# Peptides against a protein of PDB entry 8HF1: the designs that were tried, part 217

Target 1, 320 residues: chain A of PDB entry 8HF1
Amino acid sequence: NVMLYATKPTEVMVSFPHQEQVLTVTRLISAEIEKFYVSLDLMNIGVQPIRRSKSLQCLRDPSKKSFVKQLFNDFLYQMKEYGIYAASIAIISLIVEFDIKRRQAETLSVKLMHRTALTLCEKIRHLLVQKLQDMTYDDDDDNVNTEEVIMNFSTPKVQRFLMSLKVSFADKDPKDICCLVFVERRYTCKCIYGLLLNYIQSTPELRNVLTPQFMVGRNNISPDFESVLERKWQKSAIQQFRDGNANLMICSSVLEEGIDVQACNHVFILDPVKTFNMYVQSKGRARTTEAKFVLFTADKEREKTIQQIYQYRKAHNDIA

## One batch from the design tools (peptide; made by RFdiffusion4, then SolubleMPNN)

Design b2_p24_3_s3 (from b2_p24_3, 7 letters changed)
Fold by OpenDDE base, seed 1:
Structure b2_p24_3_s3 (fold): chain B 320 residues (1-320), chain A 24 residues (1-24)
Amino acid sequence: as target 1 above (320 residues)
Amino acid sequence: SVLETALALGPESLDDIPELELPE
């Protein structure tokens, strides 16, 4: 009977300043998206045949317009929450998705809608990349992926997150690291993964230390080709993390879906803990004796965050 | 190191979440 003393992980908080710095480029991008929404509402795409795909997504908006708006709203959220650098990566995910939807379009009107969305995404990508290049002397695309550019065009939350990784893992043995990073949204996993790849590659102290992967929640809704690819990617990413070929995993709500990930020594919660289940499931992955559970909070929300964590601790102790 | 200080601040109390001091 090895009493696995479930050593409670050390909870740590990282505070960051709230920056309302709206750059001119972010205002321009937001205005272009709003203009696009007006044009999108005027588009007659006809009644789509309700394919009986058991996918709840096809049931919610037969027009597919709400899905287009959702992707741009998610992009705007990521640009606000993570910064211009993360947004430059996030927009690529929209480009890929709208190109797939454009190719899968059954009608000319739907094809045109996704083409218009794609054209806007390319314009947004150009505006973002141009702004990142304003700090570089050389026009080469690789020059935007420096530690300095990443830090300067990231929000204070992301800056503090990257600093926390550097301080926590600089020059450590990769085998001693088992790290989870939790984010709220599916698309945030991808953009933070891309950001981390570039940051790690540009940071000598981390380049041979951290090997990131990501996993996104199962889209239980669509049996479409995307859901099969995503399931294959998830299985591969989990296996790489289990085999030690990856030592940092970026996750959304995937752990709520019963995916068994190994015990970790670090768990970072990059986004606010919104539910008791998320708190218990994420914290329950930090199972080593020296495990850390790191929370990020804005200075203005610090007290509220602490109070919420105490409520969750109390509720967890009352069930245990 | 800032990390050693943050690491050494084990929860003295169940009631405190230590802050990770990051270099400015």
Scores: peptide ipSAE 0.061, ipTM 0.524, DockQ to the pose 0.229; fails the geometry check
Fold by OpenDDE base, seed 3:
Structure b2_p24_3_s3 (fold): chain B 320 residues (1-320), chain A 24 residues (1-24)
Amino acid sequence: as target 1 above (320 residues)
Amino acid sequence: SVLETALALGPESLDDIPELELPE
């Protein structure tokens, strides 16, 4: 029972300015996705036979259009919340998913829909990579993964997060680090994992210090072949983190599912704490005597965040 | 508030993270 351990981690709050990176490329990408939604609504995919499989999956649009829109909406969210560099990694996940769905398509109309979505993703990827290259004087593709490019094309939230990692872990012994990073969405876990791999590789003080891994929640797993690979990946990732082969774990609401992870000395909450359960479960992982629980908040939301954390502390003390 | 002070003024406050100027 996670509630029984009276561990009082040090709570820290990091504020960041609410700056919308209003880049011309971000506006162009958003406009291309909106044009695609208009074209998608006009596509005649036919009435897909409602597979009466008893699973809650029957509530998804039988035309599969809503699923395509969900993936692009999740991409737009990641581009807004984490920046253009994170978006360049996130778009690769959409490319892979639409290619799988194109191959699995039962009809020519569904195959064409996923092909059109894939073509848009390749255009978006080209626009993002070109914008990252505009800051590199050298045409070498390897030059887009520098610390400078990552920082300049990340949101203030991500910049403050990366700086917090550098200050917390620079030149430390890897064995003394056990870090959790919480994010809201499953797709954000993969995106932030890819960003951290490139940032750690470009940052000498972290290159041999941090070994990241990620976990995705079970509730959003497609029942198909992806579910077996994701389950194998989760088991391997947990085992690497338990064995100390990985010392930083990125996760979504996975800890609410009762995954037993070892006691950590650092817990970072990258996205807003939306539930009391998330607060208690994430804070309850910071169990060492010098454990830190780090929250990120926009300056405009600082007062509201403080009030919410006060309410959660009070509610937790009334139960403990 | 005492809570703002407790959330901001831990002995190793991350408040000293310099503001990075975002490129315009």
Scores: peptide ipSAE 0.047, ipTM 0.505, DockQ to the pose 0.056
Fold by OpenDDE base, seed 2:
Structure b2_p24_3_s3 (fold): chain B 320 residues (1-320), chain A 24 residues (1-24)
Amino acid sequence: as target 1 above (320 residues)
Amino acid sequence: SVLETALALGPESLDDIPELELPE
């Protein structure tokens, strides 16, 4: 019963400027994805046998085309919400996914579809990496993972998030840190995890202070081999966080699924709080003395965000 | 729903949430 813990965390808001990063590269990538969707709609992949997988809930699009479009739409969302640096990490997840699906393809037509998607992802990765390298004089891939490159190619939200981590945790004892970071989407967990690994490694004040991990919700577990690896990863990540081998955990809406995570001293909500349940469950993890519950809002949405938080506070007090 | 109830309650104040000052 998460509601019974009397320690109210300090709620903190971090404002960020609303800046639409309209880079030429992001327009080009979006246009390439739209061209690919037209080509994808014209692809005849044949009638796929309806594998009645016993898990009723995944309406596996029998064409598998909707899944391909979903992954690219999720990528476009991440590029918009987190920036091109985060997108350079997110595209790797798509490459891995489409390579797995290409190898698992039962028909030549499905294999070709996933190969075409993979080729597009490789092109997108090249465009992103090339853009990150425009600030670096050296062709070495390691040079794109600097604090400067990460900050310059991140959205204002991500910049303020990284600054908030630096201000909150610079030169602290890692044992005194138990941090949760909530994001809306499963793929965002992996993307922000990769971004944080590179940022922490490039930031001396956070090096050896923060050890990130990530977990994703159970409801999104596909029944395939990938799901077994993800389940193993999730169990390992949770165990490392419980054992104190990791002190920052990136979560999607996992808390709604009854995953027991320890009491934390910091909870960051990187994406907008869309539900009362998300507010209560995430805030309910900030249980230590002097725990902080940190919200991010665009300046233009500040008043609306504050109003929504007061409504959630009132509703929570009426249930408590 | 709990959300609909929360949405109906309106704001009491706008200033009770402290802002984290970040370096420029």
Scores: peptide ipSAE 0.147, ipTM 0.628, DockQ to the pose 0.263
Fold by OpenDDE base, seed 5:
Structure b2_p24_3_s3 (fold): chain B 320 residues (1-320), chain A 24 residues (1-24)
Amino acid sequence: as target 1 above (320 residues)
Amino acid sequence: SVLETALALGPESLDDIPELELPE
């Protein structure tokens, strides 16, 4: 039984200050999205044709308005939890999605809805990029991707995460690194991946050390709705990580579906551990000698987080 | 770019997002 001989990883907790980033730009963006929701609710898009193969998605959002609101709510979550820099990357994913949906629209009203959403995303992108440029005297897009800009426009959680990566991996042999980063949401995998690419390129001590990839769990609703591109990406990312061509993998909590990832020496849990299963599965990947399991917590929630981890440890020891 | 391709991969599934009750 391979579980019996697993060396217990060293559990580490990194605390970060709880700062409500009350930035004028984040308030403006939130207000523009709320104003857009009022306008969206007033839009008459008519009854959408229910195709038999799409019946489950059409039953959940027959108007496609809830899906548009979900994407903006996910963006607002990324901006709040990870900061303005992560939001500047996250908004590009919305732009791409709304442009695809605009092109695939079966009606003029749905096409207009996605066009209006896209126009708002472009405005939000401009506001974010302009705010990132306020720290750089130069208007060049490359100047917004510096270590300093990334750190200053990231939340305390992300700052402590990036510092923890730098301290853990600076000037190490890339072959000695097998790192997992767990996040709650699939969308977070993409924005943190983009953030890490830029951070690693701007950080000399990490540039030739860390090669990131990301893996999004399967869509539990229907494997048939997974894009061929997502499945190809996931297969390629897993293979690169197995072959050692990537040494840092960003994963959503949905790794429950039996994706066999190799034993790792570092596991970072960037978001709160909400379930016992997530705790056991993520910790169970830290199987090497001297493996580290790193948790992030706000200072105000530190005691609650510690108590929860002790409960999970106890429950895990009672089952093992 | 690799980043653009990664960002072009579609949104989250509706089911994988716990309704974060926005704190009142």
Scores: peptide ipSAE 0.023, ipTM 0.386, DockQ to the pose 0.020

Design b2_p24_3_s4 (from b2_p24_3, 8 letters changed)
Fold by OpenDDE base, seed 3:
Structure b2_p24_3_s4 (fold): chain B 320 residues (1-320), chain A 24 residues (1-24)
Amino acid sequence: as target 1 above (320 residues)
Amino acid sequence: SVLETALALGPESLDEIPELELPD
């Protein structure tokens, strides 16, 4: 029972300015996705036979259009919340998913829909990579993964997060680090994992200090072949973190599902704490005497965030 | 407030993380 351990981690708050990176490329990408939604609504995909599989998956649009829109909406969210560099990694996940769905298409119309979505993703990827290269004087593709490019094309939230990792872990012994990073969405876990791999590789003080891994929640797993690979990956990732082969774990609401992870000395909450359960479960992982529980908040939401954490502390003390 | 001070002022305050200027 996670509630029984009277561990009082030190709560720390990091504020960041609410700056919308209003880049011309971000506006162009958003406009291309909106044009694609208009074209997608006009596509005659036919009535897909409602597979009466008893699983709640029957509530998804039988035309599969809503699923395509969901993936692009999740991409637009990641581009807004984490920046252009994170978006360049996130778009690769959409390319892979639409290529799989194109190959699995039962009809020519569904195959064409996923092909059109894939063509848009390749155009978006080109626009993002070109914008990252505009800051590099050298045409070498390897030069887009520098600390400078990552920082300049990340949102203030991500910049402050990366700086907080550098300040917390620079030149430390890897064995003394057990870190959790919480994010809201499953796709954000993969995106932030890819960003951290490149940032750690470009940052000498962290290169041999931090070994990241990620976990994705079970509730959003497609029941097909992806579900077996994701389950194998989750088991391997948990085992690497238990064995100390990984010392930083990126996760969504996975810990609410009762995954037993080791006692951590650092817990970072990158996205807003939306539920009391998320607060208790994430804070309950910071179990060492010197454990830190780090919250990120926009300056405009600082007062509201403080008030929400006060309510959660009070509710937790009334139950403990 | 005492709570703002307790959330901001741990002995190793991450509040000392300098604000990086975003490129225009």
Scores: peptide ipSAE 0.036, ipTM 0.496, DockQ to the pose 0.056
Fold by OpenDDE base, seed 1:
Structure b2_p24_3_s4 (fold): chain B 320 residues (1-320), chain A 24 residues (1-24)
Amino acid sequence: as target 1 above (320 residues)
Amino acid sequence: SVLETALALGPESLDEIPELELPD
C-alpha cells in the first residue's frame, strides 16, 4: 500500500501590472472591425437551408453572421489580453477559418460575406506585421520573431508568463519537465502555442529544453471535418505529451471533458480561474512532490484572486 | 535564485499564496 500522499501542489502567484496601452494600430484595427460589423449587418445573405445536422451549430443563428462576429470578438479579446504579437498569430487562425467557410459556402452571398471577412483579416495581419517590423532593421519576416519583439509587443501578463517559464526551466533536463498551461479560449491555445514556439526558438536557454504542444476543447457541436481533424490532433498531442516528445501542453477546458493527461510538476493558469471545477481539475494535474500551481493575476485583482482561491481551497477540503 | 526563494517559503503559511519573484 504505497499511500500516494497526494502532496498538495505549492500554489504560487505571479502579479502583473494592468496596462491599458492602446496603441494606434489597435485603435485602427478595432475601428475597421466595427465598420465591418455595420457592413455585415446590412448584408442580405438569405435564409440558409437548415441542414438537419444533429449538431448544435445548426441551432446557432442561421445567418452565420453571429459566428463571424464571434471570431472577430475573440480576436479583439486576444489582442487586448495577450498583445499585438499574439494577435499577429491569432489573426492567422481567423484567415484559415474564413477561407474554409468561404470554400464551403453554399450561396454566393455567404461566399461574399466570408470573402469580405477574409479581406479584413489580411488587412489586419498586414497592419500587425508592419507594426512588429517597426522594431526590426531588416524587412525579413523572420526578424519579427526575436525575443525582444515578442516581449515588447506582449502584454505584461504574457511578459511575466514568458519570464516565469525562463526562470522555471532555463537549462533544465527536458525529461524533468511536465508542464501544463491552461487558457480559457480555444483560439488562445493556438496563438499562445505559436508565440511559445517562436519565443523558445529565440531563447537559447529554452530551445532544447521546452517542446510545446497544444490541445483545444472538443467541438462537441459539429461532427464536421474540422471536428475530426481536431480530435486527431488532440489524440496526437496527448500521445506526444505522454511519450515525452512534448513536455509543455497548452490546454483549454479539455480536462473537464475527461481527457486523461499524466501527472505534471508544473501547472500554469494564464487566464483567471472562473469555476471551482476548473480549479480542481487543473490543480489535480499537479501531482508530483514538488509540483507548482502558478496563477497569474493583475495587481488590481490580486486580493480578489487570493480570496477566490481560498474559497476554492476550502470547498475542495470540505469534499475530500 | 528566484526559484530558491519560492522553494524557501516552507509549508508554514497555509494562509498565503507566495509570489514568484521575477527579475525586473
Scores: peptide ipSAE 0.164, ipTM 0.550, DockQ to the pose 0.232
Fold by OpenDDE base, seed 4:
Structure b2_p24_3_s4 (fold): chain B 320 residues (1-320), chain A 24 residues (1-24)
Amino acid sequence: as target 1 above (320 residues)
Amino acid sequence: SVLETALALGPESLDEIPELELPD
């Protein structure tokens, strides 16, 4: 039980400026998604067969309009919170998901819906990649995966996160690193994983130092073939992290679900700590000597964040 | 305020969360 161990990691704060990336491309993408929602609402997809999933949770049928809107809303959130570079990776996950759903579609109307969503994702991807290329001085280097491009097209939060990784792990032995990165949303795990792979590959000081992996929450969604693959992948990712074959794990609230992960020396909280349980469970993973618990906050929210952490410290000490 | 919260929690709550020094 993570709550039983009074771990005293050093809490560290990283402040970032609140900059809204007011880019024309982000406004255009948002407007295209809103137009698509109007068109989607007009589509008659018929009565979806209620797959009786044995779980009492009304599994949102992934073939429904609500699931399509959820994926685009999660994409819009990632574009806003993590920036254009992260969005260029996030859109690939939507392309893959809609292509799978298009192939699995039992009706022509559902197939057409997923095809229309896929076409929009391809357009969005093109707009994002084109914008990333605008900063490549060399017309011939199609490589938008440089440290400079990643940094320039990331939000201040992500910039400070990447800098924090560089400062924390440059020139360290990979064996001495056991890092967790907590994010709020399941889809953010994949997005930040892809961003980190490219950043580590572009940053010589982190090459062969950091080996990232990600873990997405148990999709309580139907034990369809996708969920079996996701479960196999999750088990493999956890095993790689236990065996030391991966030393940085990106995760959401999954660690609250009783996944046994080793004691870590670094825990990064990339998104706001919204609950006492999240605070205790995430902080309770920083168990090694000299473990760091790193919090990210906007400058304008710094005072409020500090107050919230002191309240959580008190509440934790009253239970311990 | 942070100070009011710190005073309410006692002197142990005045431990400022250190800022991680990052290059500019």
Scores: peptide ipSAE 0.187, ipTM 0.627, DockQ to the pose 0.214
Fold by OpenDDE base, seed 5:
Structure b2_p24_3_s4 (fold): chain B 320 residues (1-320), chain A 24 residues (1-24)
Amino acid sequence: as target 1 above (320 residues)
Amino acid sequence: SVLETALALGPESLDEIPELELPD
């Protein structure tokens, strides 16, 4: 029995320029969120009843203020790391979450807190959409979803990622594609999914080639609030990817939870590889004969990233 | 070295994705 040594994937590093996009709109949005945090800290929402969840980790701020700040901090991260276009999609997820939390509020003070957060999200959405429209002479929402607008309002990292997808998959048979895209954060899966849907629809070479899905890990912050809908979505997304009805899957750290995904021919790591386990598990999904494992790095961090990958390779070879 | 090859690829056209194959 010749053990068919699984061919090692070709590892590729894509570099992007480090641009601190100091846009007036991003500064205004950040200042409005900081002003909101000052107001939020002054809000008296009372003592919240500690639901006895069996998980010892519920020592988190019973005020729910820390959760509101976390969502806005995740939004600010997405705006910085992925750009204004991705932020316009990310803010919709906050609007949905705060509307749900507003409806589920047990007290008037908590309801008001989530209403104030929601009003800020609507203001931020308007500022983002208005900025996307500055490039379009037409006020129609569909005109902001062009390939040009998506590219111009994305960070250099996202621009290089979208270009890499276009070069890798233009005019290919969708049956020959099994692609994973790894991101660090749960909310990044949703905003990159929304961005990719619009990009694929606006890009003729990809429109009938790529069918994206996303998969998010368990919410370790509040497993009791993991909606039955999110679990159903995750199961459906995995099944569509297994059945070949989707050929691109956006994942966070979900593969660490023992979710078995098929062998893929492309694996993209959009965010920095922070752990040895993430490196081994993500690379271990690139198992076809022509498999590619693509990393993205800022030019200034290229050398440090290369050295880190060589350390991970060495550690993997010492265990195998 | 792989690093020297990556540095020697000057700013070629903005249309090319600067891809570096990481050797074994």
Scores: peptide ipSAE 0.176, ipTM 0.577, DockQ to the pose 0.069

